# Peptides against a protein of PDB entry 4GMN: the designs that were tried, part 96

Target 1, 375 residues: chain A of PDB entry 4GMN
Amino acid sequence: RYANITLLALVTLASIGTDFQETLVKGNQGSRESPISAADEEWNGFDDADGDAMDVDQKSSSGEDQEEDYEEIDVKEDDEDDDDDSITSEMQADMERVVGADGTDDGDLEDLPTLRELIQTAVPQLIRLSNLPIDSDESLTIQSHALSALNNISWTISCLEFANGENANIHNAWYPTAKKIWRKTILPILEADSADLKLATQVTSLAWAVARVLHGETPTDGNPHRKFISLYHSSKQQAGGNSNSIEEPEDPFQGLGVKCIGVVGSLAHDPAPIEVNREVGVFLVTLLRQSNNVPPAEIVEALNQLFDIYGDEELACDKEVFWKDGFLKHLEEFLPKMRTLTKGIDKRTQPELRTRADEALLNLGRFVQYKKKHA

## One batch from the design tools (peptide; made by RFdiffusion4, then SolubleMPNN)

Design b2_p14_7_s2 (from b2_p14_7, 9 letters changed)
Fold by OpenDDE base, seed 2:
Structure b2_p14_7_s2 (fold): chain B 375 residues (1-375), chain A 14 residues (1-14)
Amino acid sequence: as target 1 above (375 residues)
Amino acid sequence: EKPAAPAPPARPVN
């Protein structure tokens, strides 16, 4: 009886975290209806500097009209009005405020009561439930659902913009809680070294969501990046042996390998220790060198992480790792392999993977050109 | 603008 009520509450909290994510994705897609013609912008690095509007003198080179007939794919919106009215009007109002409000610097969530209660009341209980002694299948089920709820909440928050002081109130409220999730939930589970790949996938997904907000400020105690690198390698060894039992997630980006790359990439950002950055950077570059045996989704993620880590030339990791360890040469040598890899992805069967690979290929070309100019 | 690595579609694990 109590277990069933707890499970229902955990499923409800996980659902709430999902519904928040979907609405944030829809809200952020609506704000992305400015087609950033990312096609023509030269990669200028990742300067966090106040973007004084570079007066891009558009020299109109009259390039010839190749009318590529974009067949208007009439995506029939099948209005499957699955009115899963799980989003309360209060949650929707909180989300509209999160998407539309100039972040106040105060970590006060007075104007976001639902989000406040999630962070201050629900998450501390989820952390407690994820740390219960595992003595039964019921306790494993409770832990799994608590991790799912923490994952969904953490992912939702990690999809908010925090650059330039945006959503600073949410960031300031979440940051200590994110560190608590890391220290109290993620690290103990990673230290228990369970052979449970399902649990490892759940904790790694949660770790990625948390590390996407904390970046290089993620607690480095016990070298967690090495644990995730080890988990990546262990996952590959197990997948090669038991082709029958781990349903590879239908979504190639939900694989444990991708999640491990996402975590370690996020952990390597400034102000991470240069040695952590180096170990992660070498791991990521090694994946590119071994790309013939690496799933395309993991290559896409490894590239994106390399761009995010080494896109700023003012960071200590640029000089002390990127240039010193000769990463540019490896990226240049990988460029023709990435073109072949991307072309090998069927647009019909894996449209998302193809789109992300095309983007990562474009960004790789730009990043290599940028780094060559700044050498 | 930093081309934010397209956030992995964190499909909530149902």
Scores: peptide ipSAE 0.031, ipTM 0.759, DockQ to the pose 0.393
Fold by OpenDDE base, seed 4:
Structure b2_p14_7_s2 (fold): chain B 375 residues (1-375), chain A 14 residues (1-14)
Amino acid sequence: as target 1 above (375 residues)
Amino acid sequence: EKPAAPAPPARPVN
């Protein structure tokens, strides 16, 4: 009886997440119907504002060196040996910390009561349900539905614009919860090293949704990017061996390979550690080099991730990874292959894949030209 | 302009 009520609640939460996403997608499509007027607006780089070097007369004010005695606040890292007390009590205390941290200005979501209740009330319960001990088919079913609900909520939130401080209230409310989903739901499932490809697909989908908001601020504990790269390779080995393996999703962009690329690409954005960025960048560039054996949807996603990661020349990863590891050469050498790949996609049978490949090809040409100008 | 990657079609899993 309780299980059926829990399952119905989980299905309802997953549906609410879906319906909200459809509403957001329809709202964003209404703004994108601005005709792409082929204005040949030459992409002027950032205007070097000719800052008239105002001769600020260096009046040598001998400011007295106040030696501000930086009291080295010896932050004793109290290694509180977090005694491995019952997962339920810590999860409850941690839920009470997420719900009862009076320091997240509860005012930020006053105008969004439904979203507030989803983030503050529903998501903590979904995290709890996703972390239940798997001892029965019933517990596995509950976990799967909890992961589906978390996925749908997280994807919906990840479809909001957060650039330039847009939706900052929602971002600020979601950000700690997204980190909680990562640490308490995603990492434990990835560490359990389950051979369950269904579970792996669910957790990877959730991880992508979460990482699309957290980007390079996603917790790097246990090198999750390597786990997703490993999962990518393992999924390819299994698909090649048994023609009776899990039906490839009808949508090429819903494949586990695309999801793995989306996760690791998102994890490699600034301010990700340069080594994480490098390992991901090398992985993505290697997919382009091996493109004859890679599904077109994965190539499209890998290109998009490379443009997002390395599109800013001011970032440390541009100098330390993109230029240093010679990525431009690989992208330039891939252009003719991408043209062939894109032309090979039938517009009639795979219109979405063809559109996304045509866009990625266009962007690849622009990106290579951009990087050559800024070399 | 940085070539904006089109956001992946987030399909909620039904």
Scores: peptide ipSAE 0.031, ipTM 0.760, DockQ to the pose 0.548; fails the geometry check
Fold by OpenDDE base, seed 3:
Structure b2_p14_7_s2 (fold): chain B 375 residues (1-375), chain A 14 residues (1-14)
Amino acid sequence: as target 1 above (375 residues)
Amino acid sequence: EKPAAPAPPARPVN
């Protein structure tokens, strides 16, 4: 009885986290419709001429439609109360405020009560549930649901803009909690070195969401980047041995390999230690060199991470890693391979993968040209 | 259904 209520509450928290994300994505698309001023260019329509109306005589063949008297079975729609998993009006109002708020520097979430309760009340309980001793199938189920709820919440928060001091109140409230998720949930699971790929995928997804906010300020204790690189390689070795047992997710961007790349890329951003940045940068560039044996989605993510890490020439990692380790040459040598890879993706069967590969190819060309001008 | 892990956000084309 208590287990079922706990599981229901964890499912509901995970759904809430997903619905918030969909609303944020829709809201951020709407704000980019700058009103293109309707320039009233009077397009003078061409005077197309006098084409003769041919009277086609519709011969009325009166087919006797037999009205089959379907007895209206009054199926009482039992109003199954569709538990309207709809975003509460309070949650919607919190999201509208987050998208519109010039972030007041007060790390107080007084104006965001739902988000405050999510961060301050729900997340600390989810961390406790994710860190319970595993002694039963029930405790494994609770851990998996707690990780799913933490994942969805963390991903939703990671979709907010925090650049230039935007949403500083939310960032300041989330930051200590994100570090707590990392230290109390992610690290203990990574250190347990479990062969459970399902658990590894869940913790890596959560780690990516957390690292997308913390970046190079993510705790470096125990060299977690090496654990995710090791997990990447281990997942590829297991897939090669038993081609039938890893249900590769239908979405190529939901794969454990993509998630590992996303985590380690995020961990390597400034102000990460230069040695962490170097190890990650070498890993990512090595994937490009080995691209014939790497899924296209992992190549797209690895490129995007390289652009984000090394896009700024003022950062210490530009001189100490990018230029010193000769990354530009590897990117230039990869450019023709990326064109071939992208052209090989069928737009009909994999439209998203093709779009993201076309974008990554365009950005690779621009990035190589940028770095050559700033050499 | 188990809520899917959200897709990585589409990156702006720089």
Scores: peptide ipSAE 0.029, ipTM 0.753, DockQ to the pose 0.081; fails the geometry check
Fold by OpenDDE base, seed 1:
Structure b2_p14_7_s2 (fold): chain B 375 residues (1-375), chain A 14 residues (1-14)
Amino acid sequence: as target 1 above (375 residues)
Amino acid sequence: EKPAAPAPPARPVN
């Protein structure tokens, strides 16, 4: 009885976390329609003049308009009011405020009561449930659902803009809680060295969501970046040996390898220790060098992480790692490989992967050009 | 202009 109520509450909290993410995505699409004034930097097109006029003969085929009388099938819209009451009107109003807020700087969540209760009341209980001794299938199920709920809440919060003091109230409320999730949930599970790849995938997903907010301020005690790098390598060794395929997730971006890259990339941002940044940067660049055996989604994520880590020339990691360790050469040498990789992705069967690879290829070209100008 | 990477996709789990 108590277990079923706990499981239902955990499933509900995981649902709320997902539904909030969907609401934030929908709301952020509406607010981005403010016309970013195109700074018309006139890209002066090269006047290459000499294109011979091939006369394409306009063969006017007069196709006869057969008016096929389409019988108007009066499909009664059965208004199935799927009142997906998943989001309460209060939760929706909180998410609409978060999406529409020009950032309140007061650090209070008085205007966001649902989000406040999620952070202050729910998350501390989820952390507790994720740390229960595993002594039964029931306790393992509770841990899994607690991790799912923490993941969804953490992902939703990690999708908010926190740059320039935006959402500072939410950031300030979340930041200590995110550090608590890291120290109390993520680190203990990583230290248990479990052979459970499901649990490892859940904790790595949560770690990525948390690290997307904390970045280089993520606690570095116990060198967690090395644990995630080790987990990345271990996951590759297991996939190669046992034909008990962990069902490769249908979404290539849900793979444990992508999640490991996302975590370690996020951990390597300023103000991370330069040694942590170097170890991660070398890992990411090594994936590009070994790209023949790396899934395209992991290459896309590794590139994005490299752009985010090393995009700022004012950061110590630019001089001490990017330039010192010769990363530009590796990125430049990877450009032809990335073009081939991207072209090899079928747009029909993997449209998301192809789009993200096309973007990453474009950004790689721009990044290499940028870094060459600032050399 | 500094090239920015697109944000990682939000990946809630069911």
Scores: peptide ipSAE 0.033, ipTM 0.763, DockQ to the pose 0.616

Design b2_p14_7_s4 (from b2_p14_7, 9 letters changed)
Fold by OpenDDE base, seed 3:
Parts: sequence; C-alpha cells; structure tokens
Structure b2_p14_7_s4 (fold): chain B 375 residues (1-375), chain A 14 residues (1-14)
Amino acid sequence: as target 1 above (375 residues)
Amino acid sequence: MKPAKPAPPPKPVN
C-alpha cells in the first residue's frame, strides 16, 4: 500500500515535470514570433502574357463501376477525453509568471508557490528516496522513480533562461538544491561504479540537467568529468562485445554517449578549472578526429558543446586551451567530414538528426570563420 | 515517461 502510493506520487511528480517542460517549449516558441512587419514591398511579378490554349482532345475508355460496398463500421471512437488535467491551474499560473517575469523580484519564490513547494519540499524527499539502501527490487524501483522525477524537474528548470539575470529568483532557489542533488544523488551513484547501464543512463541524464544550470560552478570534487568520460568509453566497449543490443533508444539524442558529452561539456564552461576544461576539450576534439566510429548525434552534441565552451574570446580557456592546443586546426580539418556525415543522414528516416546536423554544420562554418578573424 | 528531449536548439553563432 505505502509503496504503491509512493510510486504513484513519484509518477505524478515526474509527469508534472514533463508537462511543465512541454509548456515552456511552447511558450518559448511563441515569444520568437515577434511580427516581422510585412513591409509590403510590391514585388512586381513578371507580366508574361502568352496564352496558347492547346486543345488536346484525348477521348478513351469505359472501365466498369465495381461498387464494393464496404460497410462503414461506425467504430464509435469513444473520445475518452483523456483529460490530461495533470497541469493544475496553479502550475499553469506559475508557468505564465515564470515566462513573463521581468527579473526585478528578490530571490524568494513567494509568487511561485507550486515551484517553491517542488524545490523546497518535493526535491529534498526525492534526494532521500534516491539514497535509500538497495536491499530489494522495491527499493530499486523507488530509486529509479525518484531519479526520473528529479530528472524531469531538473530538465524543466534547465529550460529557463538564466542569462543576463533573467529568472534570478528561481536560479537562486534552485542553485543550492542543484548542488545538493549533485553531491547527494549523482556523485554517490557514480562512485558505486555499477555495471547497471540503465541506472548509469538515469544518473547521467540527471547530471546533464543539473550541469546545464550550474555549468563550471558544478562541484569538481573527485573529478566527475573523468568519471563521465570513463562511462562514455565503457558504454562503447559494452555495446561492441555483446550482440545483446541494448536497444539503442529510438531517439539518437537519448543515448548514453550523447548524455555523457552533454554533462562533460556543461562541466567545462567558465569558471571551471582550466585543467577540467582542457581534458573535456581534448575529449570532444578527439571524438571529431575519430568521427568515422562515432554516432552522428554524439558529433552534433560534441560540436554544440565546443561552440558554447569556446565561443567567448575573453575567457581564459580561449587562450590557454583553444589556441594553445590548436583546436581551430582540428575544427577546420573536420569541416569537410561534417559535410559528408550530414549528407549521409536520410531526411526521410531521421529528419530531426538531419536538421540538427545541418545546423551544427552551419554553426561549425561560422565558428571557424569567427575564430580566424579573432586569431 | 518519455525522457525529456535533451538538447536545447543550438544558439545560433553570430
């Protein structure tokens, strides 16, 4: 009884985190439709007048009307309106406030009561549940559901813009909690060195969501970037040895390799220690050099992380790592390989992967040109 | 639970 109620509550918290994310993604798409005023530039279309009405008269022929009377089985679609009433009116109101909040308010969540209770009450319990001693299949199930709920909440919060002091109240409330998730949930699971790839995928997904907010301020104690690089390599070795296809997730961007790249890339941002930045930068550039044996989705993620880490020339990592270790040359040498890789992706079977690869190729060309002007 | 679609769209490099 208590286990089923706990599992239901964990499923509900994780659904809440997903639906909240979908609403944020829809809201952020709507704000980019600033109406480009259609300046009515009268494109005077070409007048080409020539009217020759060729009368082609072709007559034939009489093929017979077999009316096969397929009885329309009126399957009453019972519109079970799955009233996915999972989004409470209070959560929707908190979302509308988060998307509309000019960041003038002091670092309290008084105006965001649902988000406040999620961060201050629910997340501390989820951290506790993720740290239960594993002594039964029930405790494993509870841990997995607690990690899923923490993942969805952390991903949702990581979709908020925090640049330029936006959402500073939410950032200030989340930041200590995100560090607590890292130290109390993520690090202990990574240190247990479990052969469980499902658990490793869950903790790495959570680690990426947390690191997307903390960036280089993520706790560097025990060199977690090296653990995720090791996990990346271990996951590739296991996939190569047993023809038991770990069912690669249908979405190529949900793979453990992509998640490891996303974590280590996020950990390498300023103000990360320059040695952490170097080790991650060398890892990412090495993936590009080995691109013939690397999934296209991992190449796309590795490129995006390299652009975000080394996009600013004012940062110490630009001079001490990017230029000093000769990364520009490796990016230039990779550009023709990226064109070949992107062209090899079928638009019909993998439209999302192709779109993201076309974008990463465009950005690689721009980034190389940018760095050459600032050399 | 569908896992959250991970990567934000790449910020366009200027």
Scores: peptide ipSAE 0.028, ipTM 0.761, DockQ to the pose 0.067
Fold by OpenDDE base, seed 5:
Structure b2_p14_7_s4 (fold): chain B 375 residues (1-375), chain A 14 residues (1-14)
Amino acid sequence: as target 1 above (375 residues)
Amino acid sequence: MKPAKPAPPPKPVN
């Protein structure tokens, strides 16, 4: 009885975390439809200079019109309005305040009561539940649900913009809690070195969410980046040997490999130690060099992490790692491989993966050009 | 031009 109530409460907290993210994403999409007035940013475009008009006289082969009668399969959209009204009106009001908040208020979470209770009351209990001694299947189930709830909450918070002092009140409330999740939940589970890939996937997802806010200020105790790099390699070795491949998640971006890349990438941001940054940067560049044996989603994530880590020339890692270790050359050499990889993704069967690969390819070209200009 | 911000993170797990 108590266990079932605890599990229900944990599932509810996990749902609340997910729903909060979905609404933040929807709210941020609505604000982007402000018509950017076509102001004169002189995109000094491609010089269209070489109009060599190759007159390829391709002859008119008259192939016969076979009218294939496409039966219009009237797919009744069963609008299952599963209006899962799981979002409390108070939570919705907090979400609307977070999306609408002009990021200038260094204030307390006084105006965000649901988020305050989530961070101050719920998360400390979830940390406690995630650290219970595993002595039964019931305690393992409680840990898994507590990790799921922590994951969803942490992901939601990590979707907030904190740049330029935006949401500073939420950042200031979350930051010590995020460090507590890292030290009390993530590190102990990583140190237990469990062969449980499900638990490893859960803790890695949580670690990524936490590290997306803490970046290089994530506690470096016990070299966690090396543990996630080791986990990445171990996950690849297991997938190659046992026909009990954990079904690759339907979403290629939910894979343990992508999550490991996301964690270590986030850990390598400034002000991370240069040695940590270098080890991660070398790992990421090595994935690009070995791209023939790496899933496309992991390549996309590795590129995005490299752009974020090394996108600022004022950072110490630009001089001490990016330029010193010759990363530009590796990125340039990877451009033709990325074009081939991206073209190999079927737009019909994997539209999201293709879109994200097209974006990563575009950004790779721009990043290489940027770095060449600032060399 | 600075590269575009990366795509949003993976969705939370249900």
Scores: peptide ipSAE 0.030, ipTM 0.765, DockQ to the pose 0.684
Fold by OpenDDE base, seed 1:
Structure b2_p14_7_s4 (fold): chain B 375 residues (1-375), chain A 14 residues (1-14)
Amino acid sequence: as target 1 above (375 residues)
Amino acid sequence: MKPAKPAPPPKPVN
């Protein structure tokens, strides 16, 4: 009984997280329908959104680990089938408020009660459930569903704009929780070095969602970027050997390789250690150099990550890595290959992949021109 | 469950 209720609740939380993402994507599409006139506007980098990295004064409040004695929630079996739609509707309404807020309302978490409860109440429980000892198929199922729920929530939150102090209240609430997910859920699973590619794919998806908010502030303990690079290479070796077709996900962007690239790219952003940035940058540039055997979706993601990491010339990584390691030459040499790759993608069979490849090709051209001007 | 589409919306490089 309890396991079925737990599984249902985890399924519901994962559904809610997905429906939120669909709402955010629709809301953000409405705001972005300013037609990017293909004006030859010279790409001027990423404007320094003044990284007022809020000096979160590490007042080491030694918060005593209050072992919050989680009281047994006596789940009354009230047969109200109608409440699932209500929670989803309230959560959708909270996300619609977040997306529809014209940047001026730092919508207090008081105005986002469902998101607050999701972050403060649900996510800590999901972290706990993801860390249960795996001793049964039931515990494995619970872990998988908890990871799915954490993934969907984390992805949804990672689709919010946090630049320029937008959604700062949500960012401030999420940031410590995201670090907790990283330390308590992601790292232990990565350290277990499980041969389970399903689990690895789930945790890598979650890691990407978390790292898209934390960027270079993601905890560097145990060099997680190297673990994801290793996982990338291991996944390629396994796909070549055993005809256990892990059914290539119907969506090319759902592949473990893309997810690994997304994670390590996100981990390499400022203020990441220059050594971490370099190792990731070299990995990404190496994928472009070896592109003949790299899926197009991974190339698209690797390019986007390279643009995001090295788009700002004021960052230490631009001088110490991008220029010093000669990345511009590799990007320029890759430009004709990218044109060929992009043209090889059938618009009829893979419209999304083709669109994203056309965009990445355009951005690669602009980025190379920008970097040549600022050399 | 549809996996959450992990594709960050392509931020068009302005």
Scores: peptide ipSAE 0.028, ipTM 0.759, DockQ to the pose 0.077; fails the geometry check
Fold by OpenDDE base, seed 2:
Structure b2_p14_7_s4 (fold): chain B 375 residues (1-375), chain A 14 residues (1-14)
Amino acid sequence: as target 1 above (375 residues)
Amino acid sequence: MKPAKPAPPPKPVN
């Protein structure tokens, strides 16, 4: 009886976390309908500088109209009216405030009561439930559902913009809680060294969501990046040996390999220790060198992580790792392989993977050109 | 210019 009530509460918290994410994605899609014009915008790195908008003197060089026939992808909105009206009017009001708030107020979560209760009341209970001794299938089920709820909440929060002081109130409330999830939930599960790939996938998904907010400020105790790199390699060995179809997730980006790359990439951001950054950077570049045996989704994720880590030339990791370890050469040598890989993805059967690979290929070209100018 | 934000995070696991 108590277990069924606990499971129902955990499923409800996981659903709430999903519904929040879907609404944030819909709200951000409405704001992202500014087509990133595929303008020949030279990738200039990540300026974290509050620096004045440099007047980009639009020298209109009239280059010839190559009419690239943009086939208007008629995205038939299949109106699957799954009116899962699970979004309460209070959740919707909190979401509208999160999407619309010029996050200038260091304000308490007073204006976000649902999010406040999720962070301050629900998450501490989920952390407690994820740390229960596993002594039964029932306790394992409770842990799995607690991890799913923590994952969904953490992913939702990681989709918020925190750049330039945006959502600072949410960031400030979440940051200590994210560190608590890391230390109390993620690290103990990673230290238990369980052969359970389902549990490993759940904890790695949660770790990625948490690390997407904490970046290089993620607790470095016990060298967690090495544990995730080891988990990556172990996952590849198990997939090759047992024809027990761990059902390759229908979504190639839900794979444990992608999640491991996402975690370690996020952990390697400034102010991560240069040795952590180097070990991660070498791992990611090694995936590109071994790309013939690496799933395309993992290559896409590894590229994105490399761009995010080494996009700023002012960071110590640019000089001490990127240039010193000769990463540019590996990226240049990978360009023709990436073109072949991307062209090999069928747009009809894997549209998302193809789009993300096309974007990663474009960004790789731009990134290589940028780094060559700054050499 | 920040490269196009990495494509949306993996969907929550149901």
Scores: peptide ipSAE 0.029, ipTM 0.760, DockQ to the pose 0.532; fails the geometry check

